# Peptides against a protein of PDB entry 8OXM: the designs that were tried, part 45

Target 1, 371 residues: chain A of PDB entry 8OXM
Amino acid sequence: FKAEFRLAGGVNLPKIIDCVGSDGKERRQLVKGRDDLRQDAVMQQVFQMCNTLLQRNTETRKRKLTICTYKVVPLSQRSGVLEWCTGTVPIGEFLVNNEDGAHKRYRPNDFSAFQCQKKMMEVQKKSFEEKYEVFMDVCQNFQPVFRYFCMEKFLDPAIWFEKRLAYTRSVATSSIVGYILGLGDRHVQNILINEQSAELVHIDLGVAFEQGKILPTPETVPFRLTRDIVDGMGITGVEGVFRRCCEKTMEVMRNSQETLLTIVEVLLYDPLFDWTMNPLKALYLQQRPEDETELHPTLNADDQECKRNLSDIDQSFNKVAERVLMRLQEKLKGVEEGTVLSVGGQVNLLIQQAIDPKNLSRLFPGWKAWV

## One batch from the design tools (peptide; made by RFdiffusion4, then SolubleMPNN)

Design b1_p11_1_s1 (from b1_p11_1, 8 letters changed)
Fold by OpenDDE base, seed 3:
Structure b1_p11_1_s1 (fold): chain B 371 residues (1-371), chain A 11 residues (1-11)
Amino acid sequence: as target 1 above (371 residues)
Amino acid sequence: MDLLEEAIREA
């Protein structure tokens, strides 16, 4: 390792370290402390398996359908090493940075990202009708700009077209794989875009198996397909390439049902893998930006071993695991709301749910559903 | 080894 480290910023101040491999190549790594990377590591293994299934199928291989992965090495229950996603930027940083964000640059007369967030926070505790009205006002005065990402990065028209296609394929593959696994917390900082490939990298995989639905403000969309995500696809939006790539991904997932169920079953019953949403994690994920000042969790977790009867905890856990497996099996059979759908019918329902402004308006304001 | 152990110990 090099003798120096850098801080990445953020609350947990992760350390950026550079190491020289036995091959003489420098590799940047991110060391996180006070964070449990076991769920990220497990989800990356499942993504690698999904990629293996997608590469075996001729139609998905020809389309280069893949979910981007990164290496995770958990070192303890509270520390680990991540592969540094070199040449990536959070989509939120590109879109809604306060200084030079694409919305401010291309739409200077629209509402600021701060004004949009403020308006949605003011109605956070209001009716769904009031949230919908304010969300529609925000959307009218905050127009999509993510088309400019590919235009800024790729000046050659042929390269630009290829990269926009790579982006659209990456969104489709990650959306369907993420839906099957019940991946939540898809806010604009948890999705990176590669500046060279235009492919998405999903990070912070700590909300999976539909645990986002049991948050204080439940998640109401199957994946992130917001107006800027759609704008990055160009003039056809969700039609044509995106829809067809979703259908081909869903076809491979459904045809691989037994393999996916077996893998997820082993993971859900692993006593070393805590995937369940706890109340403290739920509060942390939906904390208000204004409340950052007072809740230093001096979680002195005094080890009050509340010897809760291990039997009752285990029975409750097993019932949650069984429900997750049943719901995963339903998704892989195309069962939605008690109805068996074709691949095209299921993908259509998921797209409609993801773009519905009534679903988007009900999300936690920190998710930034208007972006 | 030392910097990774130090980074883990300070984390």
Scores: peptide ipSAE 0.007, ipTM 0.480, DockQ to the pose 0.034
Fold by OpenDDE base, seed 4:
Structure b1_p11_1_s1 (fold): chain B 371 residues (1-371), chain A 11 residues (1-11)
Amino acid sequence: as target 1 above (371 residues)
Amino acid sequence: MDLLEEAIREA
């Protein structure tokens, strides 16, 4: 390793380290502390399996449908090393950086990202009607700009077109697989875009198996399909390439039901894999930036030996795991709200749910559903 | 090794 490190931004201040391999190649790595990377590592394995299924099918292989993966090496329950996604940028950094974000550059007369966040935070405890009205006002005065990512990075029209297709396919594949695995909405900093491929990399996979629905502000969308995400697809939006790629991905997932269930079952019952949402993690994921001052990490998780009988914990865990498996089976059968849907019907429902401004207005304002 | 161990120990 080199003797120097750089801090990455964020609460946990991850350390960027450079290492020289036995091949003489320099490789950047991210060292996270105070973070359990086991869930990320497990999700990367599931994504690799989904990629294997997608590559076996001729229709998904021809479309190059894949989820971008990165290496994760958990070192402890609270530390690990990640592959640095070299040549990627968080979509949030590109869109809503305070200094040079695309919204500020292309829409200087629109609301600032801060003004949008403030307006939505003011109504966070209000009715769904008040949230919807303010969300619509924010959306009217904060117009999407993510189309400019491909226009800035890819000056050649043929390359630009190819990269916009790669982006659209990446969003479609990650959206459907993310729905099947119950990843829910994704914070704009937890979606990276590759500046060379235009493919998305989903990072920080700490919410899975619909655990986002039990957050203090429940998730209301099956995946992130916000206005900027759609704008990056270009003029066709969710129609044409995106929809067809979602349908083909869903078809492969549904046809692989038994394999996916068996794998997820093994993972849900792995005693080394804690996928359950705990109250502290739930609070942390939906904390206000202003509330960071008082949570001294002096909650030594060690002292609450609540001697809950091991039997009651195991029975409660097993019932949650069974419910997750049943819901996964329903998704893979096309069962939505007690109705069996075709692949096209299911994909259509999911797209409509994901773009519905009523659902988006109910999301946690910290996740910036207007971006 | 030291920087990784230091990075883990400061975490």
Scores: peptide ipSAE 0.014, ipTM 0.485, DockQ to the pose 0.038
Fold by OpenDDE base, seed 1:
Formats: C-alpha cells, sequence, structure tokens
Structure b1_p11_1_s1 (fold): chain B 371 residues (1-371), chain A 11 residues (1-11)
C-alpha cells in the first residue's frame, strides 16, 4: 500500500488507497467504513454467474452481452474494500452535477437541474395527476443530451458507432439482469459509465429483490430507462439493438431459471446476508441531499433489541425469502400480473413500464427520473 | 499497522 490515502467525499468519508501489486501494477481501492458491503459482494457474484450464462450462449456471446462487475471484499459487517472503477464517471456527474454538465453545455436555455428538482419536490406529496403534469413540463423544458457522451469521447465515426453499440448492449444487459434480480430504478450517481468502453457499471447494490417497492416512495419502473439513458442509444432509442439485446438476455435468463433460482436461494437463506429493507435504511435512501456522490450506506439497523422472539423474526424472514423466490420464479417463467408472456411480450411490457412518463413521474424526486 | 487496518479504524 502507498503511505497516503485520499477521501472520496461523503458522510462515510470512504478512503481511496493506492496499492502496488506483486505484478508491479498500481491498483486503486476504495475502503469503506460504517457500511455493509456484503450485499454488493453477493450481487457481484450473481452478476458473474449471469455473465457466465451469457458467455455460454452463442447469440449473447456474439453480441458481447455482459454486466460490468468490480471486486468487493467485505472485511466486517461495517467495513470492506472495493475495486476503484478506474476510467469511469457517474452519469449524473456528466449530465447534471458538474458546472460543465452536458445539460448546461448543450441546453443552456432549458431548466437547470436544480429547477427541475425543485418543481418535482414541490409536487412530491401531491396527486399522481399533478405529478404527471409537472413531470411533463419538466421534460419539455429539460431535453435529453446523453448522446453527446459518445460524441465527445469518440471522435472517429467508426469508433463512435461501435461505442454507442457497446453502450446500448450494456444498458440492455444490465436492465434485464437488474430486473430479474429486482434492482429497480437506479440513482444517477450509482450508474457509472466507462469513458473508454462506453459500458455501464452499476455500483451500490443495497436495494435488490424488489425492496425498492417498499421504500416510502415506492419504485414504479423495472429498471432505469429514462430519457437520457435512451438518448445515449441514438436515433433508434429502445428499438432495434436495445430491444433485441433485452430479448436475447431474457431468453438466456429464462432458459437458466433452475441455476439462477438455486443460486439466489442459497444467498437469501445465508444467515450472514441481510438483504431485507429496514425502516431506517428506507428513510435514509430517500432523505439524503443530492450533492452527496455517496454510495448510500447499507444502514445496518443498529441492533435495536426489539426482543421479538427469534422464532417470529426467523419465520417473518423465511416468508419474505419465499415470496422473493416465488416472484423470481415468476419473472423467469415470464409471468407478469398473472399472465404468461413470451420473451418478446415480457421485454416489451418491461420497456413500456420503464419509459412510461406516468411511472417516471411517481418516482422519488431525488432519483431524478427526468434525467 | 496495515494501512487497511488504520483506514478501517478511522472510518
Amino acid sequence: as target 1 above (371 residues)
Amino acid sequence: MDLLEEAIREA
């Protein structure tokens, strides 16, 4: 290790350390305290398995369909080490969080990110109709710009086209895998984009197995497919490459149902792995001010000795795990709202749900569904 | 102290 560390910023003040490996290569690592990285580590293992399944299938392998992974080493229930995602930037930083954000640069006459957020926060406790109207006004005055990411980074037209294709494939793979695992919507700071590959890296996996649906403001989308996410795909948007990559990913996941169920079952019943949403974690995820580029700590509930009989806790946990497994099995069978769908029908439903401005307008304003 | 242990203790 180098003798110096840097702070990454944020409430938990994660430490950036540089390590020289036995191979002479420098590796940056992020050391987190006061955070439980076990969920991130588990989700990375599941992503690696999904990648193995995608690489075995000829059609997904030809399309280079993969979910980006990083190394996580939990050291305790409240500390661990993460691989630093070198050469990545948060999509939120590129789009809205910098003085040189792409929205400000390309659309200087549109609403500012702050104006958009303020308008959506003012209606947070209002009717769904009022939320929808304000969301549509925000969307009209805040036009997508994420197409410019690939245009800025890749000046050669052939490279630009290849990287836009890599981006579209990465969004498709992560969206379908994320839906199967119930990751839901993703905060714009928790999606990194690689500046060389144009692939997405999803960080802070503290909300999984549809636990976003039990937040104070419940999730209403299967994955993040907002206007900027779509704009990065170029003129065809969700049609053509994205849809086909979603369908091929879903086909592999559905054909691998037994393997996926077995792995998730082992993880859900691991007594060392608490994936359940507690009320404090749920409040924290929807109370933080925006400027914190922070990976939301998996607030381990402090051991509030609610002396609920261990038996009643275990029975409640097992019933939640069983419901998660049943819902995972339904997804892998193509069961949506009690109807069995084809791969194309299921993927179409998920895309329509994810892009529906009525669903997007109901999301927590802090997650910026207009971006 | 390993920088990792120090980084964990101060975190």
Scores: peptide ipSAE 0.005, ipTM 0.443, DockQ to the pose 0.034
Fold by OpenDDE base, seed 5:
Structure b1_p11_1_s1 (fold): chain B 371 residues (1-371), chain A 11 residues (1-11)
Amino acid sequence: as target 1 above (371 residues)
Amino acid sequence: MDLLEEAIREA
C-alpha cells in the first residue's frame, strides 16, 4: 500500500488507496467505512452469474450483452474494500457537475442543476399533480445533453458509432438485469460510465429486491431510463437497438428462471446477508444532501436496543423473503400486474413505466429524474 | 495492514 490516501467525495468520505500488487501493477482501491458492503458483494456475484447466462446464449453473446462488475471485499459489517473502477466517471459528474457539467456547457440558457433540484425540492411534499407540472417545467427548461459524452470521447465516426452501440447495449443489459433483481437507488452518482468502452458500471447496490418501493418516497420506475440516459443512445432513443437488447436479455433471464430463483433463494436465506431495508438506512438514503454542506448530524443514537423477540423478526424476515421470491418468479414468467406478457410486451411495459414523466416526477428529488 | 486498518478506522 502507498502511505498516502485521498478522500472520495460523499457523506462517508471513502478513502482511495493505491496498492502495488505482487505483479508490480498499481491498483487503486476504495475503502468504505460505516457501510455494509456485503450486499454489494452478493449483487456482484449475481451479476457475474447473469453474465455467464448471457455468454451462453448465442444472440446475447453476439451482442456482447454484459453487466459490468467490480470486485468487492467486505471486511466487516461496516467496512470493506472496493475495486476502483479505473477510467470511469459518475454520469452525474459528467452531466451536472457544478463547474463544468455537460448541461452547463451545452445548454447554458437552461435551468442550472441547482435550480432544477430546488424546484423539485419545493414540491416534494406536494400533490402528484403539482409534482408532475413542476417536473414538466423542469424538463422543458433542462434539455438532455448526454449525446455529447460519446461525441467528446470518440472523435472517429466509426469508433463513435461502436461506442454509442456499446453504451446502448450496456444500458439495456443493466436495466433488465437490474429490474429482475429489483435494483433501486439508481441516482446519477450510482451509475458510472467507462470513458473508453462507454459501458455503464452500477455501484452502491444496497437497494435490491424492490426495497426501493418501501423507501419514504417509493421508487416508481423499474430502472433509470431518464432523458439523458435515452439521449446517450442517439436519434433512435429507446427504439431499435435498446429495445432489442432488452428483449434478448429478458429472454435469457426468463429461460434461466430455475437457476436465478435457486441463486436468489440461497442469498435471501443466508443469515449473514441482510438485504432488508432498515428504517435508518431508508432515512439516510433520502436525507443525503448531495451538496457538500457539512451538516454533521451528531445523532447520538442512544442504543435503545428494542430487543424485539428474535422469533418475530425471523418470521417477518421469512415472509419478506417469500414475497421477494414470488415477485422474482412472476417477473421471470412475464407476470406484470396479474397479466402474463410476452417478452416484447413485458419489455415494452417496463420501458413505458421507466420513461413515464408521471412516474419520474414522483421520485425523490435526490434521484434527479430530470437528468 | 496498518494503513488499511487505519483507513477503515477513520472511515
Scores: peptide ipSAE 0.000, ipTM 0.442, DockQ to the pose 0.038

Design b1_p11_1_s2 (from b1_p11_1, 7 letters changed)
Fold by OpenDDE base, seed 5:
Structure b1_p11_1_s2 (fold): chain B 371 residues (1-371), chain A 11 residues (1-11)
Amino acid sequence: as target 1 above (371 residues)
Amino acid sequence: MEDLEKALLEA
C-alpha cells in the first residue's frame, strides 16, 4: 500500500488508497469506515449469480446482458474495502455537477439542479397533488441531457451506436435484476457509468429486498428509469432494445426461480447478514444536508427498556424474511397486485410504474427523480 | 460463502 491516501467526498469521508498487487499492477481501493459493507458483498455475490444465469442463456449471452460487479471485502461490521471502479463517474456528477454538469452546459436556461431540489424540498411535506404539480413544473424546466454522455465520449458514429446499445442493455439488465432483488436507494450518486463501456455500475447496495418501501418517504418506483436515464437510450427511449432486454432478463430470472429463491433464502437467514432496515439507517438515508449540524448523539445510555426478549426479535425477523421470500416468489411467477402477468405484461407494468410522474413526484427529494 | 459458491457451481 502507498503511505498516502485521498478523501472521497461525502459524510463518511471514505479513504482512497493505492496498492501495488503481487502482479506489479497498481490498484485503487476505497476504504469505508462507519459503514457495514457485508450487504454490498452479499449483493455482489447475488449479482455474480445473476450474471452466471444470464451467460448460460443463449439469448441473454448474445445480447451481452450483465450487471457490472465490483469487489467488496468487509473487514468488520463498520469497515471494509471496495474496489475502486476505475474509469467510472457517478451519473449525478456528469449530469448535475454544479460547475460543469451536462444540464448546465447543454441547458443553461433551464432550472439549476439546486433550484429543482429546492422546489421539491419545499413541497416534501405537502399533498401528493402539490408534489405532482411542482414535479411537472420542474420537469418542464429541466429537460434531459444524458444523450450527450455517449456523444461526448464516443466521437465515431459506429462506436457511439454500439456504446449507446451497451448502455441500454446495462440499464435493462440492472433494472430487472434490481427489481427482483428489491434494490432501492438508486439516487444519482449510487449509479456509476463506465466512460469506456457505457455500462452502469450500481454501488451502495444497503437498501435491498424492498426495504426502500419502509423508509420515512417510501420508494414508489421499481428501479431508476428517470428522464435522463431514458434520454441516454436515444430516440427509441424505453421501446425496442430496452424493453426486449428487460423481457429477456425477466425470462431468465423467472426460469431460474428455484435457484434464486434458494440463494436468497440462505442469505436472509444468515445470522451474519443484517439486511433489515434499522430506523437509524432509515433516518440517515433521508436526512437533509442542512441537518448535519445538530445531531450530536447525546446517547444518554438509559438503555434500560430495550430488553425486548430475544425471542420476539427473532419471531419478527423470521416473519419479515418469510414475507420477503413470498414477494420474491411472486415476482418470479409474474404475480403483480394479485394478477399473474406474462413476461411482457410484467415488464410493461414495471416500465410504466418507473416512468410514472405520480410515482416519481412522491420520492424523497434527495433521490432527484427529475434527473 | 463457500456453500453459496458451491451451490452456484452445482446449479
Scores: peptide ipSAE 0.006, ipTM 0.425, DockQ to the pose 0.020
Fold by OpenDDE base, seed 1:
Structure b1_p11_1_s2 (fold): chain B 371 residues (1-371), chain A 11 residues (1-11)
Amino acid sequence: as target 1 above (371 residues)
Amino acid sequence: MEDLEKALLEA
């Protein structure tokens, strides 16, 4: 390890360290304190297994369908080391940076990101109808620009086209795998894009197994498929490559039901893995100021000695784990709202739910569903 | 581990 470190900024002041491996390669790492990285580590292991399943199938292997992973090494319940995602940028940084964000550069006459957020925050406690109307006004005056990411980074037309396909495949794979694992919508700072591959890296996996549905503002989408996410796919949007890659990913996941259930069961019953949403974590995830590029700490609330009988806590936990496993089994059978769907029917329903402006208008304004 | 955790929590 080098003796010097850099601060990454934010509340927990994570330390960027450089180390030279035995292979002579320099590697940057993020050392995080006051944060539980066990959930991130567990989700990375599940993603690696999903990647193994996708690589075994000829149709998904030919399409190079993978979810990007990074190394996580938990050191304690409150500390760990992350692989620094070198050559990535948060999609939020590219899109809505106050100085040089793509919306400001390409759409200077549109609403600012701040104006959009202010309008949506003003209606956050209003009716669904009022939220929808304001969301549509915001969307009309804040047009998507994420197509320009690939156009700026890849000047050769053949490279540009291939990178836009890589992006579309990455969104499709991460969306379906994320839906199966119940990751839900993702804050724009918690989705990184690789500037060389155009693939997405999902970071800060502190909300899984549909725990986003029990937040103070419940999640209403199966994954992030906002207008900018779609714009990055180019003129076909969700049709063609994206839809086909979702269907092929879902086929592999459904055909691997037993393997996925067994893995998730082992993880849900691991006493070292607290995946449940606590009230303090839920408040923290929906009260943070916008500008914190930080991974939301999995605030394991300190031991509030809720001297609830250990038996009643364990019984409540087991009943939540059982419900998560049952819902995972339903997803892998194609059971949506009590109906068994084909792969194409299920993928279509999920896409429609994810792009529905009524669902998007009901999301927490801090997650910027108009971006 | 404890020394690294301590150095992370005291910083």
Scores: peptide ipSAE 0.006, ipTM 0.422, DockQ to the pose 0.037
Fold by OpenDDE base, seed 4:
Structure b1_p11_1_s2 (fold): chain B 371 residues (1-371), chain A 11 residues (1-11)
Amino acid sequence: as target 1 above (371 residues)
Amino acid sequence: MEDLEKALLEA
């Protein structure tokens, strides 16, 4: 390891460290403190399994359908080392960076990211109708620009076209795999884009198995398919390549039902894997930047008194795990709202749910559903 | 920002 580190920024101030391998290659790593990387590590293993299934199928292999993975090494319940996703940028940084974001550069007369955030925060506790109206006003005055990512990074037209296809395939694969695993909506900063491949890397996998539906502001979309995400696909949007890649991914997932259920069952009952949403995690995920000042996590671990009977906790946990497995089985059978759908019907429903402005307007404003 | 922070903390 080099003696020097950089701070990546953020509340927990992760340390970017450079390590020289025995092969003489420098490898950048991120060291997290105060965070449990076990969920990320487990989800990366599930993604690797999904990738194995996708590579076994001729149709998905020919399309190079993969979910990008990174190495996670949990060191403790509160620390770990991650493979720094070298040559990636958060889509949120590219789109809505305060100084040089693509929205500001390409749409200087549109609302600022801050104005959009403020407008949506003002209606957060309002009716769904008021949220929808303000969301539509925000969307009208904040037009998508993510098409410019590939245009800026890939100047050769043939390369540009190939990379836009790689992006579209990556979104399709991650959307369907993410839906099956119940990852829900993904904050714009928890989606990295590789500046060389145009593939997405999903990070911060702390919400899985539809636990986003039990947040104070519940998730209303199966995956992130916002206007900028769609704009990155180019003029065809969700049609053509994206839809076909979703269908081919869903076909492989449904045909691998037994394997996926068995793997997820083992993980849900692993006592080392806490996938359940707790109230503190739920608050943290939907906190306001203004409320950060008072929550000193004086998680004094010393309040021993909640000896709730181990039996009642275990029975509650088992019932949640069973519900997750049942819902996973339904998804893999194409059961949506009590109806069995074809792969095309299921994928169509999921796309429509993900792009519906009524669903998007109900999301937590912190997740920036207008981006 | 929190999720960038968390992502920068997790990446």
Scores: peptide ipSAE 0.009, ipTM 0.378, DockQ to the pose 0.136; fails the geometry check
Fold by OpenDDE base, seed 3:
Structure b1_p11_1_s2 (fold): chain B 371 residues (1-371), chain A 11 residues (1-11)
Amino acid sequence: as target 1 above (371 residues)
Amino acid sequence: MEDLEKALLEA
């Protein structure tokens, strides 16, 4: 390794290190301390398997349907090394950066990102009706601009069209696979875009198997398909390429049901893989930005080994794992709300749920559903 | 490995 490191920004101050491989190539890596990367590593393995299934199918292979993956090497329960996603930017940084974000540049007379967040935080504890009204006011005064990402990065019209197509395919593939796996916490900082390929990279995979639905503010959408995400697809939006790529991805997932269930079953019963939502993690994910100052609980988790009867914990865990597997099987059969749907019917329902402003208005304000 | 453990312990 090189002796020098750089700090990446953020609360956990991850270290960027450069290493020279045995091949003489320099590789940049991100070292995270105090984070459990085992869930990220497991989810990346599941994404690699999904990519293998998508490459075996002629229709999805011809469409180049893939989920972007990165290497994760867990070192301990609280540390690991990530592949540095060179040439990626968080969609939130491009869209809603306070200094030079695309919304400020292209829509200077709209509400600021701060004004939108403030309005939604003021109604956070209000009725669903009041949240919906304020969300619609925010949406009216904060118009989508993500079409400008491809226009800024790709000046040649033929390249621009190809990259917008790559983006749309990436959104479709990751949305359907993310839905099947119950991937949550899809806020604007957990989705990166590659500045060269226009493909999405999903990071921080710590909310999976629909555990986002048991948060204090439950997740109400199957994936992120907000107005800016749709605007990046261009004039056809969710119609045409996006819908067809979702359907072709869903066909492959449903036809691979036995393989997907077997692998997820092995992972859910792995005693080294804690995927369950705990109350502390739930509080951390939905903390207010104003409360960042006081809650450094130095939880000295003094090892009060409360001998909770291992039997009752194990029975409760097994019942949660069984429910997750049953719901995964239902999704892979096209069972939605007790009804068996065709691939086209299921994909249509998921798109409608993801774009419904009533569902979007109910999300935690930190998810930024208006972006 | 040792350099990586050291970088983690100094974090």
Scores: peptide ipSAE 0.006, ipTM 0.413, DockQ to the pose 0.033

